# Peptides against a protein of PDB entry 6DSZ: the designs that were tried, part 65

Target 1, 361 residues: chain A of PDB entry 6DSZ
Amino acid sequence: NYVVTAQKPTAVNGCVTGHFTSAEDLNLLIAKNTRLEIYVVTAEGLRPVKEVGMYGKIAVMELFRPKGESKDLLFILTAKYNACILEYKQSGESIDIITRAHGNVQDRIGRPSETGIIGIIDPECRMIGLRLYDGLFKVIPLDRDNKELKAFNIRLEELHVIDVKFLYGCQAPTICFVYQDPQGRHVKTYEVSLREKEFNKGPWKQENVEAEASMVIAVPEPFGGAIIIGQESITYHNGDKYLAIAPPIIKQSTIVCHNRVDPNGSRYLLGDMEGRLFMLLLEKEEQMDGTVTLKDLRVELLGETSIAECLTYLDNGVVFVGSRLGDSQLVKLNVDSNEQGSYVVAMETFTNLGPIVDMCV

## One batch from the design tools (peptide; aimed at target 1 R267 R298 N334)

Design b2_p23_7_s3 (made by RFdiffusion4, then SolubleMPNN; from b2_p23_7, 10 letters changed)
Fold by OpenDDE base, seed 1:
Structure b2_p23_7_s3 (fold): chain B 361 residues (1-361), chain A 23 residues (1-23)
Amino acid sequence: as target 1 above (361 residues)
Amino acid sequence: SEEEEKLKKVLEELEEEEKKRAE
């Protein structure tokens, strides 16, 4: 009897940074298949706090802070469509992960989307949006008193959604999404009416984006709007302003992940399929009326890392590179380049022992 | 290069912003 000591999963399939354990603690949360690892980011590195076994592969993991919460809550959706909202609670030395709400959001009818599960949270914490099935957008209203996550579907006319985000600064919850039709890829926005359980016309659209447009980044105020990342181009649109760049350096490999570095959305980390790490910069222009507009977009190569499945900026120029295909890393962004012209130095490497085949034994 | 100097400045600004948040 080989007691296959079930090796803990090492491949990272998601990571998020926020204030989950307390308002003051900076946390790194790492999803490794069914395992959630919670760390506190310290000057000495990552301090492990808790490991949580989830009932299924983590498909979505997002931190959010509803109005009047002192710290972030964690939304998790599993690949089996089990949704939960988790809270960290410490009472002396006792650490509990409390389920604030839970539910199964699986539909009996629907074609699971080939591009996988997308889960997004409205920045104002009004709702969670889920793209689980083609032609459907699932909404989970966020209500503090509701322990049962109830969802409803809104029909999407756009059957092939590539990526979707909630926009910032919208009076009503507004989604921005890239979709594909027979004419190509396009960007559209919809307002989500919780009351009527329908879409209203969004503030803007952009038809005929780049054919390989794959990611939407919602940009916080004061810029607002969204960034659309393609294979060859990066575009910004907010309804009033459009700006596009086509830096040759991004053509070499597909950008596959991103992370916002700062709350104002002026900088983003980008990772590509070759493990190149970029900084996307939004250059600010202050108008005479005090409005802030996007002056320019710039992409800078920082260096190379493991191929990122997910990226998260921690603090002090430290980035966690969550890798599914390779070793995950803590890397430091340096002001000065090394002899190779890299601004990235690996601080710590976390060995990936390969895909743990889901031997549900 | 002028681009490297611009990147350096961005990274310096990052470090300064982080220091201000830690204060």
Scores: peptide ipSAE 0.096, ipTM 0.697, DockQ to the pose 0.851
OpenDDE base, seeds 2, 3, 4, 5: peptide ipSAE 0.022, 0.005, 0.032, 0.063; ipTM 0.514, 0.367, 0.529, 0.683; seeds 2, 4 fail the geometry check

Design b2_p23_7_s4 (made by RFdiffusion4, then SolubleMPNN; from b2_p23_7, 13 letters changed; failed a check: too like the target's own chain)
Amino acid sequence: SAEQERLQKVLQELEKEEQERKE

Design b2_p23_8 (made by RFdiffusion4)
Pose (drawn by RFdiffusion4):
Structure b2_p23_8 (pose): chain A 361 residues (1-361), chain P 23 residues (1-23)
Amino acid sequence: as target 1 above (361 residues)
Amino acid sequence: EEEEETLEEELEELEEEDEEEEE
């Protein structure tokens, strides 16, 4: 027999922003399935440079440039457990994606977990963290000689884990995650020590959270902490400091995705399965000593995009809406809500044949 | 109503920051 592609996969599973082509090259990297798309934000709008194609299902796609690098290094993990670090190199008149490092990191003894694979990267590029199998947190230290991507497993006493994030602004690599056991689910803190390959007691106390907490947000350096998005209550956790708001405006649909807007983290974008688009706020309270603190949380609705699996703010009040169940699109957010109450205006839609349930000729 | 006004202020600040970055 023989199989050909009559149409490339159109559903968007992942999208990230960063400086990948050069420095201050606003790139939008869109992950379909086996395809990877790279764009440069130009005055025209989204203009592509190179659409590559891999022999795997892109499951983790993150950007970073470690200590003393020219441009961001891209990291990709296949669902069949193929890990690689890539680098856009336009040295010549052509374009080549050099593979700085690669290595298969499948464990012969783990069970894939509910909520699938999670790929997290250290705030200061100390290591790559993986959550492939239950009870096994895998660490991949980041240096130069680790070109044949080597790795080691730590053990995780917490068996059922929902979402994991690296915390900003800590003495060393620290992890914040939501896990489940009997008696509801909780949030616990750990410290990754890649010198002894162990877990150390984390920065702060284990808190009880909402029963349906589904997302953890890494809050940047000026504030520090973690934001946990559940079904009804949006909570902020940072050591002893703790804030939460529970608007009934949210319970109607589960919040699925989040994106950071400002570098400060004062504004965030949220998405419903009903197709909404929120703005999560961390309002400031600059005090006498020239320091900045955080006072409250406010969530107010912006309008509605399509159902988003990915979410990314590009530039000049524009957000790329990566839709898996429908057309992905481009959106302009305006201060003046011109028509109705929707601060959201569609600029461009991308044909997504969506989940093809049935068809005929 | 106060929350809508606060949101409009946040969006305005964001547009201004984008304009300053372009310059």

Design b2_p23_8_s1 (made by RFdiffusion4, then SolubleMPNN; from b2_p23_8, 10 letters changed)
Fold by OpenDDE base, seed 5:
Structure b2_p23_8_s1 (fold): chain B 361 residues (1-361), chain A 23 residues (1-23)
Amino acid sequence: as target 1 above (361 residues)
Amino acid sequence: EEDRERLKEVLRELEEEEEERRK
């Protein structure tokens, strides 16, 4: 019996940054198929803390901080619809990952969505939203005392949701989503009533967005609203203001991932299918009444990396590039460009031993 | 050239934010 030492997965399928181990520690969490790797971000690089085996491929991994928690909790959903909320606990040298809550959120009836599982958390930690099946939005209410994750479904009239996020600054939990119908792609919002277990009309909609609109980014206050990313255009909408740009540079390759750099949502990293890394900038205009409005959107090319499955800004211009198709990287954003005009320098490369290594260097 | 200078400002701000966190 050749114990084929099953090679540890190296392809990254998700990454998040936050304060999971403590309130003070900056952590990088990396999903590699069924494995969760937890690092502390240090001046010297990534320090490994713990590796956790999950009971399935990680499909969703999100950090969130409920009111009164000193550090972030981790929500994980597997491809087998096992959901859990995890807490890091250290007692001296003993490190434990505690399951605060768990549940299986699989439905017996439903068509799994072709675009896969989407999991989102309300910024005010009122609920988790899941797009698992066409025409359904699953809600997991967040309750501190509940060890069992209970979910309910709300029917979506829109059968083909492309992407969905919770908006910021909403009195009730509000989703914003891109969907496709026979007329094209559109953006719509719904308020989610926990009490009535139904959707209410959201604050705004935008019909007939770009045909290839693929991603929604929820923008924090003071701007609020959402960014919609397409193949040719990037648009902003918050109900009162609409702004669109069509920078020619993004047309060359499809943007596939994003990450917010600033807590106020003024800057975002964007990665495309060619491994190009961009900065999306929200330019502010202060009104005489002290209100902040969006003046303009701008996209700047930073450089080239491995093709990102996920991006996360760490600190000090350091970005983790999680790659499924290539090597994952730690990269540094530099103020000065190199001779090739790139602002990106690879600091560390993590070899991907997966079956699909794009060796097109 | 103006776009390049604006990008430099953005990248400089990222470096400055670290100096504030380390203090």
Scores: peptide ipSAE 0.262, ipTM 0.811, DockQ to the pose 0.858
OpenDDE base, seeds 1, 2, 3, 4: peptide ipSAE 0.270, 0.253, 0.249, 0.243; ipTM 0.814, 0.809, 0.805, 0.799; seed 1 fails the geometry check

Design b2_p23_8_s2 (made by RFdiffusion4, then SolubleMPNN; from b2_p23_8, 11 letters changed)
Fold by OpenDDE base, seed 1:
Structure b2_p23_8_s2 (fold): chain B 361 residues (1-361), chain A 23 residues (1-23)
Amino acid sequence: as target 1 above (361 residues)
Amino acid sequence: SEDREFLEKVLKELEEEEREKRE
């Protein structure tokens, strides 16, 4: 009897930071295949709070705070298209993760997109958007009283979406996406009408972006707009302002993940396939009319970490580096460089024991 | 390098902001 001690998954495939356990607590949530780990971020490090088994591999994990909620809710979508909205409840020593809403969002007809599942939440919590299948954008309206997640599809003319985000500061929910057609890669925006269940023309578009444009970052106000990350370039566009940089340092390895450091969207962490950690900086310029505009973009090398599948800034210059291929890390950003010229120091390393082969026997 | 000086400034600003959040 080989007691295959089912080794817990150690490879990280997603991480998010927010206030899930309470309004005051800072949490790190880590997705490890079918497992969700919830930590409280403390001065002493990560304190484990709860582990939750999910019915399938976690494909999307996003925190969001609807109007009137004191703390964040968690949206999860599994690779089997099971969607749920989770809430943390604590009553004394009893900790419960409750399901506020759930649903299966699988379509009977559709080709799963080659770039995988994308799930996004409108910053104003009006809807969840899902790119599951080519040529379709699925919308889940967010309603507080609805325990059943109902979705509808909007047809996308753009069949090959690379990445998509909801923009900030839009009267109507607005998506920004990179797509590929025979002519190359492009960026487009659409407004999403919940009432009409259709797309309306978005505020802007940018045709013929870099051929390897792969990621969209929605930028909060006051800047607004989006950042498009490619292999060779990083571009900003908000409908009124366009700015592009092509720092040579990013050509060395593909940027594969990003995370916003601060609420105003002035700083981002970027991770590449070589485990290099960068900071992307949005420099502001205050105009005479009091408007804030983007002055410049800068990318600076911080140091080297494990190859990040996901990054999340915690607090106090501490970053969680979630790795699928290597060991996950807690790293500290230091003001002064070490002897090697790195501003990154590993605080803690979490051993990755390798891929859990789900032996479906 | 100018880039290092800039980065150090940014990291210092980040440290200061984090300190202010704790106060």
Scores: peptide ipSAE 0.544, ipTM 0.933, DockQ to the pose 0.890
OpenDDE base, seeds 2, 3, 4, 5: peptide ipSAE 0.542, 0.532, 0.543, 0.537; ipTM 0.932, 0.929, 0.932, 0.931

Design b2_p23_8_s3 (made by RFdiffusion4, then SolubleMPNN; from b2_p23_8, 13 letters changed)
Fold by OpenDDE base, seed 4:
Structure b2_p23_8_s3 (fold): chain B 361 residues (1-361), chain A 23 residues (1-23)
Amino acid sequence: as target 1 above (361 residues)
Amino acid sequence: SSLKEKLKEELRKLEEEERKRRE
């Protein structure tokens, strides 16, 4: 009887940062297949707090703070469509991860999307949106007292959604998505009516974006709107302002992940398929009426890391690089470049032992 | 409005078919 001690998964498939353990603690949460690792970010590094086994591969992991909550809650969706909302509770030395709500959101009617599961949360915590199947958008209303996650579907005209996010600063929950049709890729917005369980016309659309537009970044106020990342271009749109850049440096490799650095959306980290780390900067213009508008977009090469599956800015220029293909890293962003022109210094490396082939026998 | 109604009806039919498959 070889007790194959199941090696713990080391490949990272998701990471998020927020205040999960307390209102004051800065946490890093790392998804490694079925395992959730919870850390507190300290001046000395990452302090492990808890590891949690999930009943399935984590497909979505997002922190959110409903109105009246003192700390963030964690939404998890598994690859088998099990959804839960988790809360961290500590009583003395006893640490519990409590399921506040759960449900299965699987449908029998849809074709699973080729681009996988997308899960998003409205910035005002009104709903969770799920793109699980082609031509369907699933909505989970966020009600405080509901232990059962109930969902409904809205039929999308657009069958091939590439990426989707909720926008900030919208009176009604509003999604922005890139989709593909026979004419190319396009960006569209919809308002989501919880009452009528339908889409309404969103504030804007942009037809015929770059053919390889692959990611949507929702930009918080004061800018609002969205950034669309392509193979060759980065575009911004908020209904009133449009701006596009095509920096030659991004043509060399596909951008595959992003993370917001500043709460106001002034800076984003971008990672490409070669492990290059970029900073996307939104330059502001202050109008005489006190409104802030986007003046320009700029991309700067920071340096090289492991190929990121996910990125998260922690604090003080420290970034966690979650890697599926290579070693995950903690890196420091410096103000000054080294002799090689890099602003990135590796602080810690987490060895990736490779994919655990879960032979489900 | 007509497209929206069509999409709603398509969804209703799919949901009804799923319900019948569960019975």
Scores: peptide ipSAE 0.379, ipTM 0.888, DockQ to the pose 0.009
OpenDDE base, seeds 1, 2, 3, 5: peptide ipSAE 0.353, 0.360, 0.339, 0.342; ipTM 0.880, 0.883, 0.876, 0.876

Design b2_p23_8_s4 (made by RFdiffusion4, then SolubleMPNN; from b2_p23_8, 11 letters changed)
Fold by OpenDDE base, seed 5:
Structure b2_p23_8_s4 (fold): chain B 361 residues (1-361), chain A 23 residues (1-23)
Amino acid sequence: as target 1 above (361 residues)
Amino acid sequence: DEDRKRLEEVLRELEEEEERRRE
């Protein structure tokens, strides 16, 4: 019996940065199929802390900090619809990952969405939202005392949701989503009522967005609203202000991932299918009343990396490029460009050995 | 190139902000 030591998965399918191990530590969490790798970000690089098996392919991985928590909690949803909320606990040298809550959120009836699983968390930690099935939005209320993750469905009239996020700065949890109908792609918002378990009319909508609009970015306060990324255009809307740009440079390849650099949402990293790394900039205008408004959007090419499945800004201009198709990278953003005009330098490369063909012999 | 200078300024600001967070 050749125990073929099953090679550990190397393809990255998700990454997130936050304060999971402590309030002070900066962590990088990497999803590699069924495995979660936890690192501490240090001046010397990534220090491995723990590896965790998740009993299924990780489909959603998000950090969140409920009110009164000293550090971030981790929400994970697997492709088999197993949901859990995890906490890191260290007691001396003993490291434990504690399951605070768990549940299976699979429905017996529903068409799995062709665009896969989307999981989002309300910025105020009131709920988790899941787009698992066409025409349904699943809500998991966040309650500290609940060890069992209970969910309910709200019917969506919009059957073909492309992407969805919770908005910031909303009195009630509010989703913003891109959907497709026979007339094209559109953006809509809904308020989510936990009490009534229904949608209420959201603050705004934008009909007939770009045909290839594929991503929603929720923008923090003071701007609020959302960025919609398409093939040819990037648009901003917050219910009052609309702004659109169509930089020719983004037309060359589809943007497939993004990550917020600043807590205030002034800068975002964008990655495309050619491995190009961009910075999206929100230019501010201060009004006479002290209000900050969005003046303009700008996209700048930083350089080239591996094709990103996910991006996460760490600190000090360091970015983790999680790649499924190629080698993952730790890259540095430099102030000065190299001879080729690139601002990106690879610091470390993590070899991707490709999909583990589970040869079930 | 004015665009390059603008990008370099943004990257500089990013570096400066991170330095301030470490202090």
Scores: peptide ipSAE 0.317, ipTM 0.848, DockQ to the pose 0.879
OpenDDE base, seeds 1, 2, 3, 4: peptide ipSAE 0.304, 0.305, 0.295, 0.296; ipTM 0.840, 0.841, 0.836, 0.834

## One batch from the design tools (peptide; aimed at target 1 E348)

Design b2_p24_1 (made by RFdiffusion4)
Pose (drawn by RFdiffusion4):
Structure b2_p24_1 (pose): chain A 361 residues (1-361), chain P 24 residues (1-24)
Amino acid sequence: as target 1 above (361 residues)
Amino acid sequence: SAVEEALQELEEEEKSSNFSEFVP
């Protein structure tokens, strides 16, 4: 027999922003399935540079540039457990994606977990963290000689884990995650020590959270902490400081995705399965000692995009809406809600044949 | 509103030439 592609996969599973082509090159990297798309934000709008194709299903896609690098290094993990670090190199008149490092990191003894694979990267590029199998948190230290991507497993007493994030602004690599056991689910803190290959007691107390907490947000340096998005209550956790708001405006649909807007983290974008787009706020309270603190949380609806699996703010009040169940599109957010109450205006839609359930000729 | 203020601050902070020639 023989199989050809009549149409490339159009559903968007992942999208990230960063400086990948050069410095201050606002790149939008869109993950479909086996395809990877790279764009440069120009005055024209989204203009592509190179659409590559891999021999795997892109499951983790994150950007970073470690200590003393020219441009961000891209990291990709295949669902069949192929890990690689890539680098856009336009040294010549052509374009080559050099593979700085690669390595298969499958464990012969783990069970894939509910909520699938999670790929997290250290705030200061100390290591790559993986949550492939239940009870096994895998660490991949980041240096130069680790070109044949080597790795080691730590053990995780917490068996059922929902979402994991690296916390900003800590003494060393620290992890914040939501896990489940009997008696509801909780949030616990750990420290990753890649000198002893163990877990150390985390920075702060283990808190009880909402029963349906589904997302953890890494809050940037000026504030520090973690934002946990559940079904009905949006909570902020940072050591002893703790804030939460529970608007009934949210419970109608589960919040699925989040995206950081400002570098400060004062504004965030949220998405519903009903197709909404929220703005999560961390309002400031600059005090007498020239320091900045955080006072409250406010969530107010912006309008509605399509159902988003990915979410990314690009530039000049524009957000790319990566839709898996429908057309992905481009959106302009305006201060003046011109028509109705929607601060959201569609600019461009991308044909997505969506989940093809049935068909005929 | 709180959203309007947040968006206004965001518009003031960003004045790049990106998306200037974009046609919907």

Design b2_p24_1_s1 (made by RFdiffusion4, then SolubleMPNN; from b2_p24_1, 10 letters changed)
Fold by OpenDDE base, seed 4:
Structure b2_p24_1_s1 (fold): chain B 361 residues (1-361), chain A 24 residues (1-24)
Amino acid sequence: as target 1 above (361 residues)
Amino acid sequence: SAAEEALAELEAADNSDRFKDFVP
């Protein structure tokens, strides 16, 4: 029996930051295929706390804090449609990852979407949304007392969803999504009725967005709304305000990941397929009534990193760059640029022993 | 630059000891 000790996966396919171990701890959680790594961010750097083996490749990993929880819970969906909600518990030196809820959300009928699995959580923790199959939106109601994750499907008329998020500040859970039809790509919103298990008309739509619009970013209050990232343009819409920019610098490579830096959504990190790291800036305008509106959008090139599969801002200008194709990195954002005009300095590199996809073909 | 301003604001907002004693 050759126990081929399968080499531990090193390619990062997801990362998330939050308060999983405690309310006070800042954690970095890294998904490496079937492995979940949990770190605490300390003065000295990343301290490893726990490694957890999952019963499948992690496809979705999201932290969320239901009402009445002191710390974040972790939602995981595997590529085999096993869903779980995990809680960190520590008693002295004993560390346990507890399954609060679990379920299999696979459907017997449906075409798996070509763009893969999308999992999103309502900011008010009312539900989890899953785009697993074309023309279906799966809803998992979040109930604290339910150990069994039950889901239902709502039919989407839009068969080709590119990306989807829950919006902030909505009375009802509201999704915003980019979809493609024969006329192009569009943005639409739906309210999700848990009671009726149907979509209601959302607050806004934007027809005929950029042809390569690929990413939705839900913007927190006070701005609200969403950012739509394309190949050539970045647009903001909240139902009342529309703003678009087309910075030439983003045309060079497709933006593939993002991360919110500020809780209020004033700044985002953007990573492209060339490993360029950008800051997206939302400039505020304070109205006389105390309302905050978006004045402008700006994109600034910070520097170059490994090609990010995922990005997460940690603290003190430190960013984790999770890479699938290259080495993952901790990088520091500096206020002053170096001699090359870069604001990015590599702090630590995590060797990816995965198949080197030499992108130099 | 707008980048420098944004990064300066970021640095000013960060009031934790995280990574202050970073050792690779």
Scores: peptide ipSAE 0.562, ipTM 0.946, DockQ to the pose 0.823
OpenDDE base, seeds 1, 2, 3, 5: peptide ipSAE 0.561, 0.555, 0.557, 0.561; ipTM 0.946, 0.946, 0.946, 0.946

Design b2_p24_1_s2 (made by RFdiffusion4, then SolubleMPNN; from b2_p24_1, 9 letters changed)
Fold by OpenDDE base, seed 4:
Structure b2_p24_1_s2 (fold): chain B 361 residues (1-361), chain A 24 residues (1-24)
Amino acid sequence: as target 1 above (361 residues)
Amino acid sequence: SLAEEALKELEEKNSSDRFSKFVP
């Protein structure tokens, strides 16, 4: 019996930053296939705290803080549709990952979406939304005392959802999504009624967005609304304000990931398929009434990294670049560019050994 | 540059000691 010590997966397929271990600790959580790695961001760098084996490939990993929680909880959905909410507990030197809730959210009927699993959390922690199957939006209500994650489906008329997010600042949970129909790609919003288990008309829609519009970024208050990332354009819409830019620099390669830098959504990191790292900037305009509106959008090339599957801003200009295709990196954003005009410096590289084909011998 | 301005503003917001003793 050759116990082939299955090599640990090294390809990163997700990363998130938040306060999972404590309210004060800044954590980096990294999904590597079936493994979750938990780090604390320290003065010395990333300190490993725990590695957790999951019962399946991690497809969704999101931190969220329900009302009354002192620290973030972790939502995980596996590729086999096992959902769980995890809590970090430490008692002295004993570290436990507690399952607060779990469930299987697989449907017996439905076509799995070709673009894969999308999981999103309402910013007010009222629900989790899942796009698992074409023409269905699954809702998991977030109840404090429920150890069993129950879900229901709402039918989507829009069969080809490209990306979806919950919007900020909405009285009811509101999704914003890019979808494709025979006429092109469009953006639509729906309010999600937990009571009626249906969609209501959302606050806005935008028909005929860019044909390759691929990502939705929900923008926090005070701006609100969403950013739509395309191949050629970046657009903002909040129902009242519309802005579009078409910076030539983004046309060279498709933007594939994003991460919010500022809590107020003033800056985002964008990564493309060539490993270029951009900053998206939202220029604010303060109105005489104290309202903040979006004045302009700008994109700046920061430099190059490994091809990001996921990005997360940590702190102090340090970014984790999670790569599936290449080595993951910690990179520093410097105020001054180097001789090549790059603001990016690699701090640490995490070797990707590639897909460990479990050769069942 | 806009990048420099943005990164400078980011640096000015830095209040933690995270990575302050990072040794490669």
Scores: peptide ipSAE 0.562, ipTM 0.946, DockQ to the pose 0.873
OpenDDE base, seeds 1, 2, 3, 5: peptide ipSAE 0.556, 0.552, 0.558, 0.559; ipTM 0.945, 0.944, 0.945, 0.946

